# Ledger of designs, part 26: peptides against a protein of PDB entry 4N3Y

Target 1, 83 residues: chain A of PDB entry 4N3Y
Amino acid sequence: ETRDQVKKLQLMLRQANDQLEKTMKDKQELEDFIKQSSEDSSHQISALVLRAQASEILLEELQQGLSQAKRDVQEQMAVLMQS

## One batch from the design tools (peptide; aimed at target 1 L62 L66)

Design b2_p21_8_s4 (made by RFdiffusion4, then SolubleMPNN; from b2_p21_8, 11 letters changed)
Fold by OpenDDE base, seed 5:
Structure b2_p21_8_s4 (fold): chain B 83 residues (1-83), chain C 83 residues (1-83), chain A 21 residues (1-21)
Amino acid sequence: as target 1 above (83 residues)
Amino acid sequence: as target 1 above (83 residues)
Amino acid sequence: SSVMEPLDQLEQRLEELRKTL
């Protein structure tokens, strides 16, 4: 009967609406996740970059220190040989 | 004695060199980590973006389907009332 | 009319949800 068909269509509409609402929620959750993940990654990467830069500075200082120490050893050796 | 001073400086140089080598290694590991982390994040974000886009398409289809279903129900109701 | 009212309400809810997107 037409009446039964109408009832069936109403049920289908309700089901479709439920699915739509669910999918809308899922979409929003995904967008939120992308945003959060991107922000977290950006912050983490920035922190790591800063750490790497600090290491670079330390390396330069160590190189300078080593060069100076080498000179100091050479000077001490010269003194010893003159003794 | 000068000789003892030289020996001390030689030890200091060795220790400093060891520290330099370690720090160079640590720096490289950090750079590698940054690179890998960035690549992983980029791939993950891209996948999530695609999923979100797919959800958007589905939502549009569902909206269209719901509109059509409403029209169908209205038509069926009209037929019923004419019966 | 009794059949249409629930559908109209449903459409209204959907429109409200769509506006949040």
Scores: peptide ipSAE 0.089, ipTM 0.440, DockQ to the pose 0.009
OpenDDE base, seeds 1, 2, 3, 4: peptide ipSAE 0.056, 0.082, 0.060, 0.042; ipTM 0.434, 0.437, 0.444, 0.450

## One batch from the design tools (peptide; aimed at target 1 V73 M81, target 1 (a further copy) V73 V79)

Design b2_p22_1 (made by RFdiffusion4)
Pose (drawn by RFdiffusion4):
Structure b2_p22_1 (pose): chain A 83 residues (1-83), chain B 83 residues (1-83), chain P 22 residues (1-22)
Amino acid sequence: as target 1 above (83 residues)
Amino acid sequence: as target 1 above (83 residues)
Amino acid sequence: KVEEVMEKIEETFEEMEEKLEE
């Protein structure tokens, strides 16, 4: 029946177009997520740079500590030997 | 001509449903792109994290080793003094 | 005795320096 059929097809077309709009909205959210995901990996690399810096500083201090320890043992030994 | 109108609406519904199928396929491709991108970046970052924590545990043990080395040398100074 | 003690002190510092260079 041509009249009831036109009404049914119009309802279906409306539902299909609403569904298309929503799925496009979802695509957009996924595209944005690709961007946010990228910014998050970057922030992780920054946290890693902070860890590397703290480590370089600690290593430097330990190097200095070893040097100082050698120097003052050399002096102690020199006196102990001047006897 | 509600009959010609019905034929037109059937064509429009077919075009909408084909568009929906294509857009759903596009969404799937984006989800896959996100997944692949995350897997890749996580590999790189997990590797950088493993290197960082290895540097950290080692440098911690070196703080210990430095103190211990100073103590060992001091004991040597104590023996050298018994003369 | 003195020579053995000096060698032990030198080795301790050499081994610690090698660990820090690693």

Design b2_p22_1_s1 (made by RFdiffusion4, then SolubleMPNN; from b2_p22_1, 10 letters changed)
Fold by OpenDDE base, seed 2:
Structure b2_p22_1_s1 (fold): chain B 83 residues (1-83), chain C 83 residues (1-83), chain A 22 residues (1-22)
Amino acid sequence: as target 1 above (83 residues)
Amino acid sequence: as target 1 above (83 residues)
Amino acid sequence: MIEEILEKIEQTFRELEERLRA
């Protein structure tokens, strides 16, 4: 009967609404996760970049030191030759 | 003596070179790690975004279905009132 | 490059030492 049909449709409507609400929640959670993941990754990469920059500075210092040491050795060799 | 000084400096020079080479290697490894991490993160985020888009489509479909169901229920109620 | 330079320096040093011992 028509009455039964209406009740059936009402149930279907409630079920659809429940599913909709669930999906909306899931979407929100996913978006939040993406945001969090992106932020974390960004921070990690930034930290690593800074570390790489520190290594770069160290390299430059070492190269300079090596050059100076080379010169010092050469100077000492010259002194040795004179002695 | 001068000779001893030269030898000492030579050792220092070798040590400095060793450190330089090590640091260069470390830097390269760090850069590689950053690249890999970035790529992995990018891929993961892209995948998640696609999933979110799928959820968006589902939401739209559910909303449309819900609207139709609502109309159907209302029509059936009208029929019921006439009977 | 650096290693090559170091080797050359060491070689030079050895030559100098040999001359001093002679």
Scores: peptide ipSAE 0.024, ipTM 0.428, DockQ to the pose 0.006
OpenDDE base, seeds 1, 3, 4, 5: peptide ipSAE 0.023, 0.022, 0.022, 0.023; ipTM 0.425, 0.414, 0.423, 0.414

Design b2_p22_1_s2 (made by RFdiffusion4, then SolubleMPNN; from b2_p22_1, 14 letters changed)
Fold by OpenDDE base, seed 4:
Structure b2_p22_1_s2 (fold): chain B 83 residues (1-83), chain C 83 residues (1-83), chain A 22 residues (1-22)
Amino acid sequence: as target 1 above (83 residues)
Amino acid sequence: as target 1 above (83 residues)
Amino acid sequence: SIEQILAEIEQTFRELEARLAA
């Protein structure tokens, strides 16, 4: 009968509403996750870049030191040869 | 004596070379890590965006369905009231 | 000899510099 059909449709409507609400929540969570993940990755990469830059500076210093050490050794060798 | 000093400097130079080599390797590994991490993050984010888009389509379909269901219920209720 | 050792060190240094520049 019509009354029972209406009740059935109302139930279906409620179920669909529940599904919609659930899906909306899931979507929001995904968006939040994307945002958070992106920010975290960005910060991590930035930190790693800074570390790389620090290493670059260290390498330059080491190169300078090695060059100087080489010159010092050569100078001392010259002294040794002259004495 | 000069000879011993030269030997000392040579040792220092070798040690510095070892440090330089190690640091160069570390730098390269960091660069590789940054590159790989960035690519992985990019792909992950892209996949999540696609999932979000799929959910958006589903939400639109659910909204349409709910609107139709509501109309159907209202129509059946009208029939009930008229009979 | 000291000369040989220095030559080897110089060679190593040049190689490292080349890698760093690349």
Scores: peptide ipSAE 0.038, ipTM 0.453, DockQ to the pose 0.008
OpenDDE base, seeds 1, 2, 3, 5: peptide ipSAE 0.033, 0.026, 0.030, 0.029; ipTM 0.433, 0.452, 0.445, 0.442; seed 3 fails the geometry check

Design b2_p22_1_s3 (made by RFdiffusion4, then SolubleMPNN; from b2_p22_1, 10 letters changed)
Fold by OpenDDE base, seed 5:
Structure b2_p22_1_s3 (fold): chain B 83 residues (1-83), chain C 83 residues (1-83), chain A 22 residues (1-22)
Amino acid sequence: as target 1 above (83 residues)
Amino acid sequence: as target 1 above (83 residues)
Amino acid sequence: MVEEILRKIEQTFRELEERLRA
């Protein structure tokens, strides 16, 4: 009886060990994946932020140009009205 | 001459305005995209965290099982040594 | 002997437990 119990326990131990190692590996892979995913997302977001900032600069330039153009038009209109 | 200049400026102004509106729209879309991307990433990360936690629970269960098995083995060893 | 086998098993359990904690 005891011998049979020992054999059973040995089998169970081997199975448990296999499962443990598998689980540990899976856990590590999951953690690595999370880390990588987070970093990738962070980089992407940063890139998008820079892109947005570039667009904002362009907008400001356009606004300045528009303002100048508007002033020029107004000036010319005034000249025409006076002549 | 002046009349021609006015007409030219009016055209330039219209063109600039069109470009401005386009750029503003593009900017808005970019901002919306960034927001959505960030939210999606956040949700994904949260899901992965939960998954990791589930794995941790499994590890704890395995640990408990191993501890119990160890105790059982020790008990059987004691019996053998005493007999 | 059975006793020796059991000792080896116990040792293995200890090692596994340590790995679990680490």
Scores: peptide ipSAE 0.037, ipTM 0.423, DockQ to the pose 0.078
OpenDDE base, seeds 1, 2, 3, 4: peptide ipSAE 0.032, 0.026, 0.021, 0.036; ipTM 0.423, 0.397, 0.411, 0.423

Design b2_p22_1_s4 (made by RFdiffusion4, then SolubleMPNN; from b2_p22_1, 16 letters changed)
Fold by OpenDDE base, seed 4:
Structure b2_p22_1_s4 (fold): chain B 83 residues (1-83), chain C 83 residues (1-83), chain A 22 residues (1-22)
Amino acid sequence: as target 1 above (83 residues)
Amino acid sequence: as target 1 above (83 residues)
Amino acid sequence: MVQEILQQIQQIFQQLEAQLAA
């Protein structure tokens, strides 16, 4: 009877160990996924920020161009008034 | 000649305006995308952190169970040695 | 007529500049 009980407990121990190993593996995979996902998201956000900055520069250039065009128009107006 | 110059400037102005409107729209879409992506990533990471914490609790419980099982086996072994 | 056209162009530039500043 005692021998049978020992055999039962040994089986339970093996089962528990298998479950523990599985859970440990799953946990590690989750941690790795979180790390990788966070890094990927960070890089993606950084890239998008750079694109936004490039667009900002383009807007500034357009603003300068428009200002120059306005000045040119004003000069033409002056010529017309003097004629 | 002045009239021709005015027509040229009007065309340039229309082109600049079209480009400006397009760029403004693109910039706004980028800003919205960055905001949404950041929020989504933050929520996803938070959810994964919670899952990791749950796994940690499970691991602790399994460790306790394994320790107890080991003690039980040791006790049964002692009984066998005494018999 | 040309002066009127130029005035309209100036107004458009003012509007665009305001949009860029906002």
Scores: peptide ipSAE 0.070, ipTM 0.438, DockQ to the pose 0.055
OpenDDE base, seeds 1, 2, 3, 5: peptide ipSAE 0.070, 0.038, 0.033, 0.049; ipTM 0.441, 0.408, 0.423, 0.421

Design b2_p22_2 (made by RFdiffusion4)
Pose (drawn by RFdiffusion4):
Order: structure tokens, then C-alpha cells, then sequence
Structure b2_p22_2 (pose): chain A 83 residues (1-83), chain B 83 residues (1-83), chain P 22 residues (1-22)
């Protein structure tokens, strides 16, 4: 029946077009997520740079500490030996 | 001509449903792109994290080793002084 | 002899520590 059929097809077309709009909205959200995900990996790398810096500073201090310890033991030894 | 109209609506519905199928396929490709991009970046970053925590535990043990080394040398100074 | 042994031990401790820090 041609009249009832036109109405049914119009309802279906509306539903298909609404569904198309929503799926396009979803695509857009996924595209944005690609961008956010990329910013998050970068922030992780910054945190890693912070860890490397703290480590370089600690290593430097330990190097200085070893040097100082050698120097002072050299002096102690020199006195103990001047005897 | 509600019959010609019905044929037109059937064509429009076929075109909409084809467009929905294609856009759904596009969404799937984006989800796959996100997944592949995250797997890759996680590999790189988990590697940088493993290197960082290895540097950290080692430098911690070196703080200990420096104190211990100073104590060992000090004991040596104590023996040298027994003369 | 005791002085030479103790000096060698102190130098070894410092050399080993320096190598660990490198």
C-alpha cells in the first residue's frame, strides 16, 4: 500500500539520517582522542626528563663526594705518615 | 505519484544505509589507529621507564656504597694508626 | 710492609669506588 509505505519509508529515512549524524559525531570524538592521546604520551616523556635530571644531579653529587673523600684521606694519610 | 515517490525514497534509504556502513567502517579504522598508536608509544615509553628506574636503584645503592667505602677506608686509617 | 699493604688496600677501595661511579 503506497500511502502507508511512503510514511514508513520516511520514518526509516529519518532514523537512518539521525544515526548517520551520531556516527559522524563519534568519528569526530575519535579524531580528537588521537590528538589527546598524543599530548598524554608527550607529558609522560616530560616526567621522564624530570627523572633523568634528578638522577644526573645525584650522580654528580656522588662524584664530588668521592673526590672529597679521596682528598681528605690523602691529607690524613700524609700526616699519619709524617710521623 | 506516491508510487514514483516510494521508488525515490527506497533509493534515498539505500544511499543512507550505504553511507552509514561506510562511516561505521571509518570509525573502526580510527579505533584501530588509536590502538596501534598507543601500543607503539607504550613500547617506546616502557623502555625509557625501565632505563630510568634502573639508573635510580643503582644510584641508590651507590649512595650506600659511598658511605660503606668511606667506612672501610676509615677502618684502614685506624689500623695504620696502630703504629 | 703493613704500611704498604694498608696503603694498597685504601687505593684499591678508592679505585673500585671510582670505577662504580663511572
Amino acid sequence: as target 1 above (83 residues)
Amino acid sequence: as target 1 above (83 residues)
Amino acid sequence: TTVEEVTTTIDTIFTEMEEKLD

Design b2_p22_2_s1 (made by RFdiffusion4, then SolubleMPNN; from b2_p22_2, 16 letters changed)
Fold by OpenDDE base, seed 1:
Structure b2_p22_2_s1 (fold): chain B 83 residues (1-83), chain C 83 residues (1-83), chain A 22 residues (1-22)
Amino acid sequence: as target 1 above (83 residues)
Amino acid sequence: as target 1 above (83 residues)
Amino acid sequence: DKVKQILEEIEQIFAQLEQQLA
């Protein structure tokens, strides 16, 4: 009777330990995955931000060129109006 | 002479406009992509954190069960040793 | 006259582009 109870508890203990180890492993893997995902996202966002900034620089240059061209056109227009 | 200059400026203007529109579109797409990526990453991380927390709860329960089972086994072993 | 008209059209295009950039 007691012997049977001990054997039952031994089995339950082994099963519980197996599940504990499995769950601990799963938790660690999830934490590692979260960390990796965060790092990857951060790097991707940083790269995209840099590319956007490069485009902004180009926009500024185009804007400056456009403004200068406008001034040049206006100057030539004034010459034509006076001729 | 002036006519040639105007034609040249017209061409340059068209080219500048084309590049401007392209660059503006590219910038907007990059900003949209960054925003979407950030939102997706945030949601993914949140979901993973919740899953990890669920695993932690299970771990705590398993640890408690394991500790109790160990104590029960030890108690029964003591009874057997005294018989 | 034709040149003047072209320059005016160009000026309008520049104005539109500058508005978009603002």
Scores: peptide ipSAE 0.084, ipTM 0.466, DockQ to the pose 0.145
OpenDDE base, seeds 2, 3, 4, 5: peptide ipSAE 0.076, 0.083, 0.083, 0.043; ipTM 0.452, 0.463, 0.465, 0.461

Design b2_p22_2_s2 (made by RFdiffusion4, then SolubleMPNN; from b2_p22_2, 12 letters changed)
Fold by OpenDDE base, seed 4:
Structure b2_p22_2_s2 (fold): chain B 83 residues (1-83), chain C 83 residues (1-83), chain A 22 residues (1-22)
Amino acid sequence: as target 1 above (83 residues)
Amino acid sequence: as target 1 above (83 residues)
Amino acid sequence: SMVEEILAKIEEIMREMEERLS
């Protein structure tokens, strides 16, 4: 009977709407996750970049110090040998 | 009339179905995006971590070299002064 | 999936109703 079919369609419509709402909620949760994950990754990467840059500066300074120390030793040895 | 109500319900069901399919597609695209973004971020972070670790090793080696150079200078000066 | 099953059932009901209304 048509009435039974209408009631069945109404039930299916309600079920479809329920699933749609659930799927939309899941989509929103995924969007929020993407946003949060992207922000976290960006912050972590930026922090690592800054750390790497700081290390690079210290490396250059230490290399310069080592080279200077070597030169100073050579000069001091020369002075002492000539005295 | 019942026929008109049935046709209206059919239209609503088609609309709900279309929206559900679209939302499911969007959800799948977001899942794919999350997967790809997570992989890209993981690779980039891992590369930066390795770079930072390499820099840290070099820093420690340079610091050790500088300290040793200083000690060597002091020892050599002492030997030359005592000769 | 459950959604796919619901959609399939909706399509089936709609098809049956269209056939009866034709």
Scores: peptide ipSAE 0.090, ipTM 0.392, DockQ to the pose 0.004
OpenDDE base, seeds 1, 2, 3, 5: peptide ipSAE 0.037, 0.066, 0.040, 0.066; ipTM 0.416, 0.467, 0.458, 0.468; seed 2 fails the geometry check

Design b2_p22_2_s3 (made by RFdiffusion4, then SolubleMPNN; from b2_p22_2, 15 letters changed)
Fold by OpenDDE base, seed 2:
Structure b2_p22_2_s3 (fold): chain B 83 residues (1-83), chain C 83 residues (1-83), chain A 22 residues (1-22)
Amino acid sequence: as target 1 above (83 residues)
Amino acid sequence: as target 1 above (83 residues)
Amino acid sequence: SLIEQVLAEIQQIFDDLEAQLS
């Protein structure tokens, strides 16, 4: 009877070990996936931020150009009014 | 001649306006995309973290169960050796 | 004059654009 109980416990131990190994593997895979996904997303977002910044620079240049053009037109208008 | 210059400036102004509007739109689209992508990624990563935590809890339970089973087997082995 | 009117229209375009940017 005691021997039978030991055999049962040995089986339970093996089963528990199998489940433990499986769970450890699953946990590690999830952690690896999170790490990789986060890195990929970070790189993507950084790239998009750079593109947005480039567009912002262009916008600022256009605004400055427009302001200069306005000043030039105003100068010409002043000349016309004085002539 | 002055009229020709004015016509040229009008054309330049229209061109500048077109480019300005296009750039503003592009910038806004990029910002919107970044915002949405970041939110989506954040939610995904959070969900995966929760799954990893659930697996960790299961792992801890299995480890405790395994330790208990080991102790039970050891106790039964001791009884057998004494009989 | 016609030229002054055209320049005034250009000025208005600039003002409208600046308003959109603010």
Scores: peptide ipSAE 0.070, ipTM 0.435, DockQ to the pose 0.145
OpenDDE base, seeds 1, 3, 4, 5: peptide ipSAE 0.057, 0.065, 0.032, 0.063; ipTM 0.403, 0.419, 0.412, 0.429

Design b2_p22_2_s4 (made by RFdiffusion4, then SolubleMPNN; from b2_p22_2, 14 letters changed)
Fold by OpenDDE base, seed 1:
Order: structure tokens, then C-alpha cells, then sequence
Structure b2_p22_2_s4 (fold): chain B 83 residues (1-83), chain C 83 residues (1-83), chain A 22 residues (1-22)
């Protein structure tokens, strides 16, 4: 009877150990995935921010050009109106 | 001559406007993408953290069970060795 | 005159664009 109990416990112990090892592995993989995902996201966001900033610079240049063109047109209009 | 200048400015204005609209659109799309990417990443990370925590709880339970099983086996082994 | 009309139209376009950029 006791021997039967020992055999049962040995089986349960082996099964529990297998599950424990699997769970430990799964947890580690999840943590690694989270870390990698966070790093990848950070890099992607940074790259996109830089691109947005480049567009902002272009916008500013276009705005300056537009303002200058407006002034030039107004100046030429004044000349025409006086002729 | 002035008419030629006006025609040139009209062309440049059309071109500038096209570029401006494109740039504004691109910038807005990039900002929207960054926002969406950030939100998606945050949600994903949060979900994965919760899963990892669930695994941690299971690990703790399995470890407790394993320890108890080991103790039980040792106790029964002692009985057998004394018989 | 035609030239003045064209220039006036251009000025209006610039005003609209500047408003969008503000």
C-alpha cells in the first residue's frame, strides 16, 4: 500500500516538474517578447518622429516661400495700379 | 514683361500649393500613425504583461505543489526504509 | 484690368494658404 502511494507520488512529481519547467519557459519567453516588442516600438516611433520633423521643416520652407511670393505679387500689383 | 512674371508666379504658386498640401497630408498621416502605433504597442504590452503574471501565479502554485510532493515522497520513503 | 484680376486672385489664394498654415 505504501509502495503504491510512493509510485503515485513519483508520477505526480514528474508530471509537476514537467509542467513547472514548461511554465518557467513560457514566462521567460513572454518577458523576452515584451522587451523586444517595446524596443521595436520605440525604434519605430523614433524613426517616424524624425520623418515627421523633416516634413515640418519642408512645411516651414514652403510657408516662407509662399509669404515671399505674396509680398512680391503685392509689390508688382502696386506698380501695375500706378501705371 | 509684368504679365510674364505673373504667369510664372501663378505656376509657381500652383506647384507650391500642391507640395504644401501633400506635405501637410504626409505630416498628419505620420502623426496619426505614430499615435496609433503607440496605442497598439501599449495595449499589446499590457496584455502580455498580464499573461506573464498569470504564468507567474501558476509557477508559484506548481512550485508549492512540487515541494509538498517531494516532502511527501521523502516521508513515505522513510517509512519504507524502516520496514 | 486682366492683370489686376489675376494678381488679385493670386493674393486670395495666398491668404487662404497662410490661414491653413497658421
Amino acid sequence: as target 1 above (83 residues)
Amino acid sequence: as target 1 above (83 residues)
Amino acid sequence: SLVEQVLQQIQQIFQQLEQQLS
Scores: peptide ipSAE 0.076, ipTM 0.454, DockQ to the pose 0.145
OpenDDE base, seeds 2, 3, 4, 5: peptide ipSAE 0.034, 0.080, 0.057, 0.034; ipTM 0.436, 0.458, 0.452, 0.447; seed 3 fails the geometry check

Design b2_p22_3 (made by RFdiffusion4)
Pose (drawn by RFdiffusion4):
Structure b2_p22_3 (pose): chain A 83 residues (1-83), chain B 83 residues (1-83), chain P 22 residues (1-22)
Amino acid sequence: as target 1 above (83 residues)
Amino acid sequence: as target 1 above (83 residues)
Amino acid sequence: KTEEIQEKIEETFEEMEEKLEE
């Protein structure tokens, strides 16, 4: 039946076009997510740089501490030996 | 001509359903791109994290080793002083 | 005895310096 069929096909076409719009919306959200995901990996690398800096500072302090310890043992030894 | 109209609507519905199928395929490609991108970056970053925590545990033990080394040398100074 | 104690102190500092360089 040509009349009922036109109405059914119009309903189906509307539903297909609504579904197409929603799926395009989803694509857009995925494209944005690619961008956000990239920002998040960058922020992780910044946190890693912070850890490296704290470690470089600690290592430097330990190097200085070893030097100081050698110097003052050298003086202690020199006195103990001046006797 | 509701019969010509029906033929037209059937063509439009076929075109919409083909477009929906294609757009769904595109979405799938984006989800796959996100997954591949995340896996890659995670590999790089988990590697940088392993290096960072190794530096950190080691430097911690070096703080201990420095104190211990100073104590060892001090004991040596105590024996040297028994003379 | 003094030379042996000095050598032990130098070795301790040499070993600690090598650990910090590593």

Design b2_p22_3_s1 (made by RFdiffusion4, then SolubleMPNN; from b2_p22_3, 15 letters changed)
Fold by OpenDDE base, seed 5:
Structure b2_p22_3_s1 (fold): chain B 83 residues (1-83), chain C 83 residues (1-83), chain A 22 residues (1-22)
Amino acid sequence: as target 1 above (83 residues)
Amino acid sequence: as target 1 above (83 residues)
Amino acid sequence: SVAEILAQIEQIFADLEARLAA
């Protein structure tokens, strides 16, 4: 009976250790995945932010340019009217 | 001796199971983190895409407006030249 | 002259269009 108990416990221990090893491996893989995924996402987001900022800057410049152009054209037309 | 072996194995089994439980919990937390992080990143990316699209639409409208303004000014200048 | 002024106006728009195309 005692010997049987020893054998049973040894089997249970082996099973537990096998599961532990598997779980630890899976955990490590998840950590690696998180690291890689986080870096990739960060890069993508940064790129999109930069693109958006570039567009916004261009829009502001164009708006300013359009306003200035309008003023300049009006001034030139006034000159024409005076001549 | 055999009884001592049983007690030792029981202790080892408890230790292994404790470690397994801890590792499984950690794994679950990582999975949850991955899910949440992925969703957050997806939302952020989508928002940036929408912002970029809005800017693109505005740019197109400004381009059209500029072209029309140019035509209008040219037409007015022609009228002035004719008068 | 009128021609010069017109040319200047056209240049204003040309510059803006160039910026839009960039």
Scores: peptide ipSAE 0.063, ipTM 0.414, DockQ to the pose 0.827
OpenDDE base, seeds 1, 2, 3, 4: peptide ipSAE 0.038, 0.038, 0.045, 0.038; ipTM 0.434, 0.401, 0.436, 0.432; seeds 1, 2 fail the geometry check

Design b2_p22_3_s2 (made by RFdiffusion4, then SolubleMPNN; from b2_p22_3, 16 letters changed)
Fold by OpenDDE base, seed 4:
Structure b2_p22_3_s2 (fold): chain B 83 residues (1-83), chain C 83 residues (1-83), chain A 22 residues (1-22)
Amino acid sequence: as target 1 above (83 residues)
Amino acid sequence: as target 1 above (83 residues)
Amino acid sequence: SIEQILAEIQQIFDNLEAQLQA
């Protein structure tokens, strides 16, 4: 019967609309997650880069200290040789 | 006195060497972590983008299905009106 | 001798400096 067919189609339409709405929400949540994750990763990487740069500065300071110690050792060697 | 100075310098050198070695290891670990984290993030984001694209395709299919269902309902309504 | 000790220390410093430049 045509009336029954129409009722069936109406139900199918409602079900399809529900699926569409659900899928649209899921898509939006995925996009939001990607955006947030990207921002978090970017900030984390930036922080780690800064830590690496701090380590580089420390290494340079250590290098300067070692160079000075080397000079001091050389000076003491000269004193020994002149005594 | 010179002997004592040499002993002091030797101790300072050992301490500096220990600090240098530790700092170099820390720097390397940070670099490795940054590299690995960046790669992981890149792959994760790419996978999520693909999922989003799949959702887009599904949405298009649902839209087409809904359009067809709408047309079918309209046709059946016309049949009812003509009966 | 103290001179030998200082020479060895100098060599260690040179090696460490080379590592820092790498």
Scores: peptide ipSAE 0.054, ipTM 0.427, DockQ to the pose 0.090
OpenDDE base, seeds 1, 2, 3, 5: peptide ipSAE 0.053, 0.037, 0.027, 0.042; ipTM 0.430, 0.420, 0.425, 0.422

Design b2_p22_3_s3 (made by RFdiffusion4, then SolubleMPNN; from b2_p22_3, 14 letters changed)
Fold by OpenDDE base, seed 1:
Structure b2_p22_3_s3 (fold): chain B 83 residues (1-83), chain C 83 residues (1-83), chain A 22 residues (1-22)
Amino acid sequence: as target 1 above (83 residues)
Amino acid sequence: as target 1 above (83 residues)
Amino acid sequence: SIEEILAQIEQIFAQLEAQLQA
């Protein structure tokens, strides 16, 4: 019957549309995932960079301290040798 | 004894130097870690972008296919109604 | 005194160690 054939075609069209909509949703989810991943990575890297900078500052301070300590120790050794 | 005192000071200086060197090593390891993390993140994001692009292409093809399918269905419906 | 000198040196290194832990 013509009526039944029309209904079949309408159903097929609906199914095709559903597949399209599903694909659109999947694509959106992927894009959202990429965005989130990028933000997370950026955040992590930034935090690590800050930590590295802190370590650099500490290193410089320790180098300075060591140099002074060396001088102080040498001075005290001289005092001991002359006492 | 003066000799013993001098040796003690020398040991302390060596220990201080060892701590500095350890800190330098730790800093280097952190920098290497950051570099590797950045490269890994970049690689992952690039791969995901490519996947997204593939999905975009598929979506466009499906949209095109759906449009054609709709036209085909409409044409067939008209034929059925006129048969 | 020598004892005081050594104590001062030890304090210097103690400070450096504290920085390492900070």
Scores: peptide ipSAE 0.041, ipTM 0.434, DockQ to the pose 0.117
OpenDDE base, seeds 2, 3, 4, 5: peptide ipSAE 0.027, 0.031, 0.035, 0.039; ipTM 0.408, 0.408, 0.424, 0.403

Design b2_p22_3_s4 (made by RFdiffusion4, then SolubleMPNN; from b2_p22_3, 14 letters changed)
Fold by OpenDDE base, seed 1:
Structure b2_p22_3_s4 (fold): chain B 83 residues (1-83), chain C 83 residues (1-83), chain A 22 residues (1-22)
Amino acid sequence: as target 1 above (83 residues)
Amino acid sequence: as target 1 above (83 residues)
Amino acid sequence: MIDEILAQIEQQFAELEARLAA
């Protein structure tokens, strides 16, 4: 009977709508997760880059210090030889 | 005594060199970590983007199905009214 | 003079170590 068919279709329509809404929600959650993940990664990488830069500066200073120390040792050795 | 001073300086030089080498190693480890972190993040985000795209496709299909279902219900209602 | 030079070097190394530890 036609009325029964209509009721069946109405139920199917409701079910389809429920699936649609669920999928919309899932998609939104994924998009939000991607955004958050990207921001977190960017933040972490930036922090690590800054740390690496600090290490680079220290490395350069240590190299300079080492060179100077070497010169100082050589100078002291010369003094020893002349004493 | 000068000889003692030289020995002290030589020890300090050795210590400085050790610190330099350690810093170089630490810097390299940080650079490697940054690279790996970036690659991992990129991979993860790419995978999530693909998943989001799949959800988008499903969403579009469901929207199409919903529209068709609505039309079907309306058509059946019209038949009912005419029967 | 040499003692002063040694003291300066020691101070410089101490500063570098402190920076490395920070």
Scores: peptide ipSAE 0.057, ipTM 0.429, DockQ to the pose 0.007
OpenDDE base, seeds 2, 3, 4, 5: peptide ipSAE 0.053, 0.028, 0.015, 0.028; ipTM 0.426, 0.412, 0.389, 0.412; seeds 2, 3 fail the geometry check

